Peptides against a protein of PDB entry 5CWW. Designs and how they scored, part 28

Target 1, 194 residues: chain A of PDB entry 5CWW
Amino acid sequence: VPKLQGPFDFDLNPEDEQDDEVELKDIYVIGEKPRVADLMRGEEEELEMMKEDQHNGLSLNIICLLSTSGQVKICLDIDGVEAQWLPPRSKNKRLFAPPPEPPSLLTFQTFDTLKPAEVTPDGWPMFSEDATSPYSFYVTHPAGITYISLTPWVFRLESELQSDSEAGTEFRIDLLAKGQGSERDRIFTQTRTQ

## One batch from the design tools (peptide; made by RFdiffusion4, then SolubleMPNN)

Design b1_p12_1_s4 (from b1_p12_1, 5 letters changed)
Fold by OpenDDE base, seed 5:
Structure b1_p12_1_s4 (fold): chain B 194 residues (1-194), chain A 12 residues (1-12)
Amino acid sequence: as target 1 above (194 residues)
Amino acid sequence: SLSDLKRYTIAD
């Protein structure tokens, strides 16, 4: 039986200093790039082709959180949260392993999809996938639909993670986090028929 | 490296 995981600690971006309890309405998870080397044991020719595709995605899980207000948080799973199973009811008193430190998520980016006038207390925005890209998705709200793409930074971040040089990686990642964020386009706005 | 990312503190 799968084990329920959580709670997660969030390393928040300083811009999120609003102590206001963000009511979450939806979660969207983008799984990490499959380790081609682990999957392709025996198909050397296909492995070389997949290595040449520089755009294979991020080696970290991405967790997107959506609030009632239409705020989106993009979080990175740095610890590499793995599926956990309930221990078999073996009679042996497993010694109290200290509770593992709760896994942490790094808040990489936060942005709004709604204007203040569009926010409603009973609002229920939702994520939906984009069939054309694993790193693009939509936020749907009664006020409108917003297209979001993580492609402006995801591949650059992956390049830094794959670099053999640890020197300057922290600095370059900081520049990525402070630089151009995700693409965000309102593709539809509901016209109030007066 | 993943280790560098783990040390990434969004500096205030």
Scores: peptide ipSAE 0.025, ipTM 0.603, DockQ to the pose 0.048
Fold by OpenDDE base, seed 4:
Structure b1_p12_1_s4 (fold): chain B 194 residues (1-194), chain A 12 residues (1-12)
Amino acid sequence: as target 1 above (194 residues)
Amino acid sequence: SLSDLKRYTIAD
């Protein structure tokens, strides 16, 4: 039986103003790509070819949260939350290990997909995947459709995560954070019938 | 490091 997971703690940048209580409407999860090395354990030749695939996805799960207001929060699963199963009711009273500390999600980016005038109390924005990229998706709202791509930073972040060199990592992450975030393009706007 | 990453967020 799958174990219900949560609650999750959200680590916010201390510079981020405390997000007001945001009512979430949808969640979109981009699963980590398994390390090619882990998948190809036993096929050494194919491993080399796939290592060249510079398009190895992020080794972290990405959790996207969507609010009623059309706010998107991009969260990174730093702790590596895996699917948990309820321990089999084995008769052995395994000492209840203290419940592990709740996993934390790092809020990496927050942005709006709606203009203030487009926000409605009854808004129900929804995520949908982009068939062409696992790191791109759409936010659909009655006011319009917004294309979002995480590709501008995901691959760079992965490169940093895979680098054994701690030298300059902070600097590069700083550049990443100061750089252009996720791509966000309104691809459709519903014409307000005046 | 992931610890360093926690210090930064990308604001839109």
Scores: peptide ipSAE 0.024, ipTM 0.597, DockQ to the pose 0.122
Fold by OpenDDE base, seed 3:
Parts: structure tokens; sequence; C-alpha cells
Structure b1_p12_1_s4 (fold): chain B 194 residues (1-194), chain A 12 residues (1-12)
């Protein structure tokens, strides 16, 4: 049986975000790229092809959170949250190690998918996957559908994470953070029949 | 480094 994980501490919430109780409605998880080295034990040729493909996915899990208002939070799992399983009911009372400190999630981006006039109190926006890319997805709301892509930054971030040189890393991450965020495109808008 | 990433909140 999977163990329920949480609560998660959100690091780097902007101080000025009013304590507006953000009601979350959906969660979307993009798993880390599988460690090719562990999977390809014995297939050296495929390993080389996958190493050459600079557009391999992020080595961190990405957790996307969606609120009633259509706000999306993109969070990075820096601590490496792994699936936890309930210990088998084995009779031996092993001293329960103190519960590990809750893992922290880094809030990378926050943006809205709805206009203020489109927000409804009973709204239930939902995530859906894009079959063409693991780093693209849709937010569906009765008011419309928004396409989101993380591709503008995810591959550049991975390149920085894999770099052995600490020199200039801070500068490049700063440029990444200040640069173009996630792609956001409203692909469908429901016309209110007046 | 991952430590450097923690210092940069993308302020939106």
Amino acid sequence: as target 1 above (194 residues)
Amino acid sequence: SLSDLKRYTIAD
C-alpha cells in the first residue's frame, strides 16, 4: 500500500503573497528522467544515443499544482521524493525512526490560466497530459483550455544541474529565472452566449 | 548547484 506523503513545505513563496487560502483542485506530476545508466546496463549503443540527445528530460521531479482560480504553481522536488510504502505488518516492533523531516518543494513559477472574470467559486479546473511531450500539458476549465509547456526552461535547467563547473552557474540560473517562463497559450475560449 | 537554485525564486 502506498504511503500518503506530506505535508510538503513550500520554500520561496514570495513574501507578498497575501495569505489567500489557495484551494487546490488538481495535481500533475512529471517524473524525473530515468537514470539511463541504470536502465541501459548492457546496451552501450543506446546509452550513447541517449547521452547525445541534449534534450533529455529533467533529473528532478516536477510537481504542478492547480487552484480553483486557475493558478498554476510549478514546483521542483530538490530533495528527491521517492515513493514510500507502508512497512509490512511484520511483528517486530522495530523502533520507528522519527518521522523524516517533510520534504521541501521549491516553487519555481506561479502563473494564472484564467482571467479574473472567468474565475468561479465552484470551478474545478483539471490537468491533462500532452501525448506529444512529457513537459507539456493542458489546463481545462469551463471557460477555456490553456496549453502549457515547460520546454523553454527545463532543458536549460538540466544542463546547469549536470554541469561540473560551479563557475558561472549562479549567473546562468539567474538568467534562467529572469528569462522566459513556461509557455502559456489559451487554445480555446468558451464564448458566453449572452 | 542545487543550492544556487534555491536562492532564485522566479518572481512572478
Scores: peptide ipSAE 0.023, ipTM 0.607, DockQ to the pose 0.074; fails the geometry check
Fold by OpenDDE base, seed 2:
Structure b1_p12_1_s4 (fold): chain B 194 residues (1-194), chain A 12 residues (1-12)
Amino acid sequence: as target 1 above (194 residues)
Amino acid sequence: SLSDLKRYTIAD
């Protein structure tokens, strides 16, 4: 039986998160790049070709959260949350190990896809994938459709995570954080026939 | 390092 996981702690929530309970409506998970090295154990030539593909993606899971208001929160799974299963009902007295500290998600970016006037109390925005890129997706709301791409930062972040050189890492991460965020483009707006 | 990443958030 799958174990219910959570609650998750959110690190670096922006200060402006007013205690207004952000009602989440959808979740979108971008899985970490497959450990191709583990899958291609024995095919060195294919491994080299895949290593040369600089576009192999991020080694961290990305968790995207979508609120009723159309707010998107991009979170990084630093702890590497894995699927947990309930232990088999073996009779062994589980010593109550203190519950492990809840896994944390790092809030990397937060942005809105809707204008305040487009927000409705019964709004149900949803994620949908982009077939052309694993790091691009759409947010669909009755008011419109927004295209989102994480490509401006994902590959640069992966480069920093894979760099063995600690020298300048802080500087490069600072540049990444201050640099261009996710691409966001409203591709469709529903005209309310007044 | 991941520790350095924890110091930054991108706010739009």
Scores: peptide ipSAE 0.025, ipTM 0.617, DockQ to the pose 0.105

Design b1_p12_2_s1 (from b1_p12_2 with P4A S8R)
Fold by OpenDDE base, seed 1:
Structure b1_p12_2_s1 (fold): chain B 194 residues (1-194), chain A 12 residues (1-12)
Amino acid sequence: as target 1 above (194 residues)
Amino acid sequence: SYDAGRERRLEL
């Protein structure tokens, strides 16, 4: 049985000046790339094909949160939310492992997809997949459709995560976060027929 | 690029 994961702790939210509880409407999860070490056990041929694709994606899960106002938060699962299966009720080893600490989410970027004048109380923004890229998606709202791509930073982040140098990692991640962010493009805008 | 206004980045 899949264990419900959560609550998630948001350790480093950029101070949203709006302490207003952002009402979430939708969640979109981009799963981590398979660990090369976990793939080695089964199919050597698939491993060679996956190693050649230099663009294998991010080794962390990405959790995208969408508010009623069309705000998107891009969060990184830094603790690596392993799919925790409920251990089978083996009778004897009540090793009270301390409850695993809730996974921490790192908010990488927050941005709006709607202008203030486009926000409506009855608005229902929603995520949808891009069939052409695992790191691209759409936000659909009655006011319009916004294309989002994480490709400008996701591969750079992966390169840093794969670096053997622990020294200066925090500094390099800070520079990466301040660099080119997610691509955001409004591909359709609904003209209000007055 | 479409600018809808607010953008925030991770600050370490």
Scores: peptide ipSAE 0.319, ipTM 0.870, DockQ to the pose 0.737
Fold by OpenDDE base, seed 5:
Structure b1_p12_2_s1 (fold): chain B 194 residues (1-194), chain A 12 residues (1-12)
Amino acid sequence: as target 1 above (194 residues)
Amino acid sequence: SYDAGRERRLEL
């Protein structure tokens, strides 16, 4: 039986007293790229197709959170959430292993998809996938549709994660975070016919 | 680019 995962701790969430009260409406998960070791157990043909995609995906899971106000929070699973199973009901007093430390999510970026005048109490924004890219998606709301792409930073982050040098990693990640953020484009706006 | 006016980024 699968174990329920969570709660998740938000690490380095920028302190905003207003963000702690944000009502979440939807969640979108971008899975980590397959590990080369896991690919070696599959048919050799799938391995060649994934090598030809010059854009090696991120080795971390990305968790996108969407609020009722159309705020998107992009979080990184830095600890790697593994599928946990409920321990078998063995009668033996297995020493209660200390509860595993809750997985920490790193908030990489937070941004709005709606203007204040577009936010409505009865508006429900939702995520939808982009079939052309695993790192792109849409936010749909009655006021409009916003395209989002993580491609400006995700591949640069992967290059840093694959670097063997611990020295200067914090500095390089800080530069990455301050660099080009996620792309946002409003592709459709609903005109209220007055 | 659509700017809805609020953006925050990771600060280390």
Scores: peptide ipSAE 0.320, ipTM 0.870, DockQ to the pose 0.726
Fold by OpenDDE base, seed 2:
Structure b1_p12_2_s1 (fold): chain B 194 residues (1-194), chain A 12 residues (1-12)
Amino acid sequence: as target 1 above (194 residues)
Amino acid sequence: SYDAGRERRLEL
C-alpha cells in the first residue's frame, strides 16, 4: 500500500505578506523526465537522437500548488520524493529508523491567476494538463481560464543542473530565478451576466 | 499580457 507523503517543508518560501491561510485546493505534479541514458542503455544511436532533442525535460519533479484565491505556487522537488511503501507487516521488531526528514520543496515562483474581485467563496480553481506540452497547463476557474507555461525557465534550469561545473551553480540559479519566469496568459474571461 | 497582480520569485 503506498504511504501518504507529507508534510512537505517549504524552503525559502517568500513570506506571503498576507497571513491568509493559503487553503490549497489542487495539486499538479510534473514528473521528472527519466534520464534518456538510463532508458536507452544499449541503443547508442537512439540516445544521440534523444540528446539532440533540446527539449529534454527537467530532471526534478515540479509540484504546482493552487489555492482557493487562485494563487499558484511552483515548487521544485530538490531531494527527489521517492515512493514510500508501508513496511511489510513483518512481525519482526525492526528498529524504527527515525522517520526520514520530510522532503524540502523549493518555491521557484508564486503568482496569482485571479484578480481579487474574481475570487469567490464558492469558486474552485482547478489544474488541467496541456496535451501538447508536459510543461504547460491551465488553471480553470468560473471567472476564467489561465494558460501557464514553465518552458521559459525549465530547460535553462535543466542545463544548469547538468553542468559539469559545481562552481557558481547557486549564482546561476539565482540569475535564472530572477530572469524570465513562467508564462501566464488569461485565454478566457467569463463575462458576468448581470 | 494578463497581470493578475502578485508575482514572487525565488530569492537566494
Scores: peptide ipSAE 0.320, ipTM 0.868, DockQ to the pose 0.779
Fold by OpenDDE base, seed 4:
Structure b1_p12_2_s1 (fold): chain B 194 residues (1-194), chain A 12 residues (1-12)
Amino acid sequence: as target 1 above (194 residues)
Amino acid sequence: SYDAGRERRLEL
C-alpha cells in the first residue's frame, strides 16, 4: 500500500513576507529521471534509448507549487522522496522504525505569473504539462497563460549532482541559484474587453 | 518585456 507522504519540510524558503498568506491551488511534480548508472543494471535496450536522450534529466524530483495569486514555487526534493511503501502488515511486530524524517524541500525559485491587477479572489490558476519537454509547463489563469521552463538551470544542477566533488558544491549551487533562473514567458494575455 | 512581477531566488 502506498504510504501517504508528507508533510514536507521547506528548507531555506526565501522569506516570503507573504508565505503565511499563500493559499496553494495546484501542484505539479516533475519526477526524477533515473541515472544512467542505475539503468546500467537494466536491459541494454532501455539504456540505448536513454543515451539518445542526451539530456539526462534531473535525478531529483521537482515539486512546483502554485498559489491563488499565481505565485509559483519551484522546490527540489533533495532527500529523494522514494515511494515509501507501508511495510507489509506482517504479523511480526517489527519495531516501528521511527517515522522517516519528512522529506526536505529546497525552494530554488519563487516567482509570480500574474500581475497584481490580474489577481482575483476567485482566481484559480492551474498547471498543465508541456508535451514537448518534461521540464517545461504552463500556468493557466483566466488572465493569461504563462510558459515556464526549468531547462536553463536543471541540467546544470544535474551536472553538479553527478559531480564526485563535494568540495565547493554549496558555492556552485549558490552560483546556479544566482545565475539564469527559470524561463518565464507570458504567451497569452486575455484582453479585458473594456 | 512581460515583467511578470516579483522573483526570488534561493539564497545560500
Scores: peptide ipSAE 0.321, ipTM 0.864, DockQ to the pose 0.769

Design b1_p12_2_s2 (from b1_p12_2, 4 letters changed)
Fold by OpenDDE base, seed 1:
Structure b1_p12_2_s2 (fold): chain B 194 residues (1-194), chain A 12 residues (1-12)
Amino acid sequence: as target 1 above (194 residues)
Amino acid sequence: SYDAGKEYRLSL
């Protein structure tokens, strides 16, 4: 039986946005790239070809949160949240390991997909996948459709995560976060029929 | 240009 995970802590959120004030309407998870080394035990030749594909994606899960107001929060799973299962009823009283610290999500970017005049109390924006890219998706609202792509930063972040240099990693990630963010394009706007 | 509503970027 799967175990429900949470609560999650949000690290480095902007001070003004208490997560408690944001009514979430949808969640979209982009799974981490497959650990090719773990999956391809025995096929060394295919492993080399897959390692050369610099575009294999991010080694971290990405959790996207969508509010009623059309705000998108892009979070990184830095702790590597794995699916947890209820332990089988094994009789061995394994010593109470201290409850694992709640997993933390790192807020990478937050942005709006709706104009203030488009926000409605009964609005229900939703995520939908882009069939052409694992790191692109849409936010659909009655007022319009917004295309979002994480490709401007995802592959650069992966390159930093794969670097053997522990020195200056935080500095490089800070520069990356302050650099080019997610692509955001309104592809459709519903004209209010007067 | 979509008028950049509120945008937050990670700052370490």
Scores: peptide ipSAE 0.207, ipTM 0.808, DockQ to the pose 0.686
Fold by OpenDDE base, seed 2:
Structure b1_p12_2_s2 (fold): chain B 194 residues (1-194), chain A 12 residues (1-12)
Amino acid sequence: as target 1 above (194 residues)
Amino acid sequence: SYDAGKEYRLSL
């Protein structure tokens, strides 16, 4: 049986007085890229082709959170959240190890997909995947559909994470975060039939 | 103009 995971701690979350009241409606997870080196053990030619693909995904899981208000929070799983299962009912009274500290998520970016006038109490925004890109998705709400792409920063972040130079990593990540953020485009707006 | 609404970006 899968174990319920959480709560998660949010590192460097903006102290928005409204964030404590953020009711989450949906979650979208972009899994880390497969360790190509581990999968292609013995196929050096295919490994080289996959390494040459400059569009290799991020080695971190990305967790996108969607609120009732249409706020999207893009979080990075730095600690590597693994699927947890309930321990098999083995009779061995393993001593209550203190529960592991909850995994932390790093908030990379937060943005709105709805205007305040589009937010409704009965509105239920939802994520949907983009079949053309693993790092693009849609937020669907009765008021409209918003396209989101993480491609402007994901590959640059991966390049930084793979860099052998530990020196200046924090600075370069800070520059990356302050640089071009996620692409956001409202592709459809529902006309209110008066 | 798409009003970008509130935006937060990571600051280290």
Scores: peptide ipSAE 0.213, ipTM 0.808, DockQ to the pose 0.766
Fold by OpenDDE base, seed 4:
Structure b1_p12_2_s2 (fold): chain B 194 residues (1-194), chain A 12 residues (1-12)
Amino acid sequence: as target 1 above (194 residues)
Amino acid sequence: SYDAGKEYRLSL
């Protein structure tokens, strides 16, 4: 039986008073690119595909959260939240180790996809994938469609994660976060029928 | 101009 995971702690989440009011409507997960070491255990064909993908995907899961207001929160799964299964009820009372600390999600970026005037109480924005890129997706709302791409930073972040130099990693990540963020483009806007 | 709305960026 799959274990319910959560609650997740959001690290460095903006204390925006609005976060307490953020009703989540959808979630979009971009799975981590399998580590080359894990691929080496798999079929050689997957290794070739991943080598050809010169763009090494991020070794972290990305969790995108979407609110009713069209706010997108891009979170990084630093702890590597794997699907946890309930331990089989093996009769051995293994001393339940204290429940592991809830996995933390690092909020990388938060942004709106809707203008305040486009937000409706009955609005239900939804994620949809971009078939052309695992790091791009769409937010669809009755008011319009917004294209989002994480590509401006994902590959740079991966480069930092793969760097053997622990020194200055935090600084470089801070620079990365302050640099070019996610691409966000409104590709369609529903014309208000006057 | 796409009014970017509210944006938060990670600050370490």
Scores: peptide ipSAE 0.210, ipTM 0.808, DockQ to the pose 0.766
Fold by OpenDDE base, seed 3:
Structure b1_p12_2_s2 (fold): chain B 194 residues (1-194), chain A 12 residues (1-12)
Amino acid sequence: as target 1 above (194 residues)
Amino acid sequence: SYDAGKEYRLSL
């Protein structure tokens, strides 16, 4: 039986957003790239080709949250949230490990997909995948469809995470966060026939 | 011109 996970703590969430009860409607998870080193035990040539391809993906899970208002929050799973199962009912000594600290999610970016005039109380925006890219997706709402791509930053972030140099990593990540963000393009707008 | 509504970026 899967274990219920959470609550999640949001690290570095802007204080000003805490007062707005953001009603979440959907969640979209982009899983971490498979650890090539663990999968390719014995195939050195394929491992080299996969190392050369700087575009293989991010080693962190990405959690996208969507509100009723069409706000998208892109969160990074720094701690590596793995699927947890309820411990089997084995009769023996419950080593009650202290409850693990709740996993922290780092909010990387937050942005709107709807204009204020497009937000409706009965609106139900939803995520949908892009079959052509694991780091691209759509937000569908009755008012329109928005394409989102994380590709402008995700591969650069991975390059920083794989760097052996701890020196200046925080600075480079800060520059990355302040740099080019997620691509956002409204590909369809529903014309209100007045 | 997608009028970029409220945008938050990570600040370390």
Scores: peptide ipSAE 0.217, ipTM 0.811, DockQ to the pose 0.693

Design b1_p12_2_s3 (from b1_p12_2 with S8Y)
Fold by OpenDDE base, seed 4:
Structure b1_p12_2_s3 (fold): chain B 194 residues (1-194), chain A 12 residues (1-12)
Amino acid sequence: as target 1 above (194 residues)
Amino acid sequence: SYDPGREYRLEL
């Protein structure tokens, strides 16, 4: 039986200067892609196909959170949310290992998809996938549709995660975070017919 | 580029 995962701890989340509890309305998860090296233990044929897909996806899960206000929070699952199974009801009193610490989510980027004037109390923004890219998605709201792509940074991050050099990783991640962020484009705006 | 005005980036 799958265990309910969570709560998640948010590391380095900016204090939302707004005391308003960000009410989350939707979650979009981009699952980790297996590392090519981990696939090398499998059938050689699958390896050749994945080598041709030059863009090995991120080896971390990405958790996108969407608020009622249309704020998107892009979080990285650094610890790797391993599929926690409920401990099998095996009769053996295995000493309850302390529950693993909740996985920490690193907030990589937070941004709005709505202008303040577009935010409505009854607004319900939702995620939807982009069938053309696993690292792109849409935020749909009655006021408009915003295209989001993580591609500007996700592959650079993966390159860092694949680097054997721990030296300077923090610095390179800082540069990555300060660099080109997620692509954000309002592809549709609902014209309020006054 | 559409900018609704609020953006946060990870700061280490």
Scores: peptide ipSAE 0.316, ipTM 0.864, DockQ to the pose 0.736
Fold by OpenDDE base, seed 5:
Structure b1_p12_2_s3 (fold): chain B 194 residues (1-194), chain A 12 residues (1-12)
Amino acid sequence: as target 1 above (194 residues)
Amino acid sequence: SYDPGREYRLEL
């Protein structure tokens, strides 16, 4: 039987405490890249196809959160949320292992997709996938459609996560966070017919 | 790029 996962703890910046209670409307998950090393135990032929994808994706899951106001929060699953199963009812009183600490989501970036004047009570945004890239998606709202791409930073983050050097990692991640953020392009705007 | 004005980034 699948175990119910959650709650997730968000490493919210203290500045998010000043933002009004963000009403969450939609969630979009970008799964981690498959570990080539785990696939290498099987058939050699699938390995060549995975090496040619020059865009080795991120080894972490990405959780995108969307509010009713069109705010997007990009979160990283640092702990790796694995599918947990309820332990089989073995009759042995296994000492209740302390409940595993809830997985922590690291907020990498938060940004808006709507102007305040575009936010309406009757309109809410939704995520949709981009068939051309796993790290790109759309936010669709009655006021317009916004293209989002994580490609400006996701591959740089992966290169850092694969580095054997613990020295200076924090500094390099800080530079990455201050660097180029997610791409945001409004591809369609609905003209209010007055 | 479309900038609606509000952005937060990770601070370490």
Scores: peptide ipSAE 0.317, ipTM 0.867, DockQ to the pose 0.706
Fold by OpenDDE base, seed 2:
Formats: C-alpha cells, structure tokens, sequence
Structure b1_p12_2_s3 (fold): chain B 194 residues (1-194), chain A 12 residues (1-12)
C-alpha cells in the first residue's frame, strides 16, 4: 500500500505577494530518467545510441504543483523522493527511527496560467500529459487550455548536473534560472457566450 | 503571446 508523503519543504520559494494559502488542486510528476550508464550494465552498443539521443532527460524528479487560481509551481526534487510503501506488518517493534526530515523541493519557476478574471469558484485547473514529450504538459481549465514545456531549460540543467566541474556550478544554475524559463502558451480560450 | 501575468524564477 502506498504511504502518504509530505509535508514537503519549499526551498527558495518566492514570497507570493498574496499571503493567501495556495490551495493545491493537482500535482504532475515528471520522473527522473535513469542515467544511461546505470541502465547499460552489459550492452556497450546501446550506450552509444542513447548518448547520441541528445535528449537524455533530467536526472532529477520534477514536481509540478497547480493551485485553484491556476498558478503552476515547478519544483525540483534534489534529495530524490522515492515512493514510500507502508512497512510490512512485521510484528517486530522496530524502534521507530525518528521520522526522516521532510524532503526539500527547490522551486525553479512559478507562473500563472489564468488571469484573475478567469478564476471561478466552480472551476479549477487540472494537469494533462503531452503524449509527444515527457517534459511538456497542459493545464486545462473551463476558461482555456495552456501548453507548458520545460524543454527550454531541462536539458541545459541536466548538462550542468552531469558536468565534472564543481567550480561555478552555482553560478551556471543561477544563469539557467534567469535564462529562458518554461514555455507557456494559451492554445485555447473559451469564448464567453454573451 | 498570451501572458496571464506573474512569473517568478529561482534566485540564488
């Protein structure tokens, strides 16, 4: 049986100018892609083919959070949150290890998908996958549909995470964060029938 | 381009 996980701590979360408790409606998780080197214990030829696929995904999990207002928060799981299962009902009273510290999520980007006038009490946004890309998805709301793509930065971030040069990594990540962010495009807007 | 408003980014 899956264990409920959380709370999560948000590191470097920008202060939302509105101190309103962001009511979460949906979560979209983009799982880490296994490192090609870890998969290929045995087949050197497939290792070369997967290295040529310039689109090795991010080695970190990405957690996307969606609020009732249509705010999307893109978080990086730096600590590697694994799926926790309820411990098997072993009768041995293992001394409860102190609860592990809650995993920290690094907020990479936060953005709105709805205008304030599009937010309605009876309408909430939902995530939907893009079957054509693991790093792209949709936010669907009664007011419209927004396409989101993480591709402008995710592959650059992976290249930095794989670099053997520890020197200047923080600076390069800061440049990545300040550089081209997630693509956001409203592909459909519902016309109010007057 | 449709911009609904606020965008925040990581600042280190």
Amino acid sequence: as target 1 above (194 residues)
Amino acid sequence: SYDPGREYRLEL
Scores: peptide ipSAE 0.319, ipTM 0.865, DockQ to the pose 0.788
Fold by OpenDDE base, seed 1:
Structure b1_p12_2_s3 (fold): chain B 194 residues (1-194), chain A 12 residues (1-12)
Amino acid sequence: as target 1 above (194 residues)
Amino acid sequence: SYDPGREYRLEL
């Protein structure tokens, strides 16, 4: 039986007191692509195909959070949320392993998809996948539909994560975060019939 | 590009 994971700690969130009060409506998870090293135990042919695809994607899980106001938070699972299984009820060694530290999520980017005038108390923004890209999705709301793409930065981040140099990783991530962010495009706006 | 006016980016 899979173990319920959480709570998640949010690292480096802006101390905006307003962000702590954000009512979440939906969650969208972009799973990490399997590490080539973990795949090496599988079929060699599948490994060659995955090496040729230079656009393999990110080796970290991405957790997207959507608020009632249409705010999107893009979070990175830095610690690697390993799929925890409930330990088998084997009797003996209560090694009190300290409770595993809750996984920390790094908030990479936060942005709105709705204008303040479009936010309604009965609004229900939701995520929808893009069948054409694993790193693109839609935010749908009665006021409109917004296309989101993580492609401007996700592959650059992966390149940094695959670098052999642990030195300066923080600095490189900071530069990446200050670079081109997620693409946002409002593809549809509902005209209120007055 | 549609910008509804609020954006935060990671600052380390």
Scores: peptide ipSAE 0.316, ipTM 0.865, DockQ to the pose 0.728

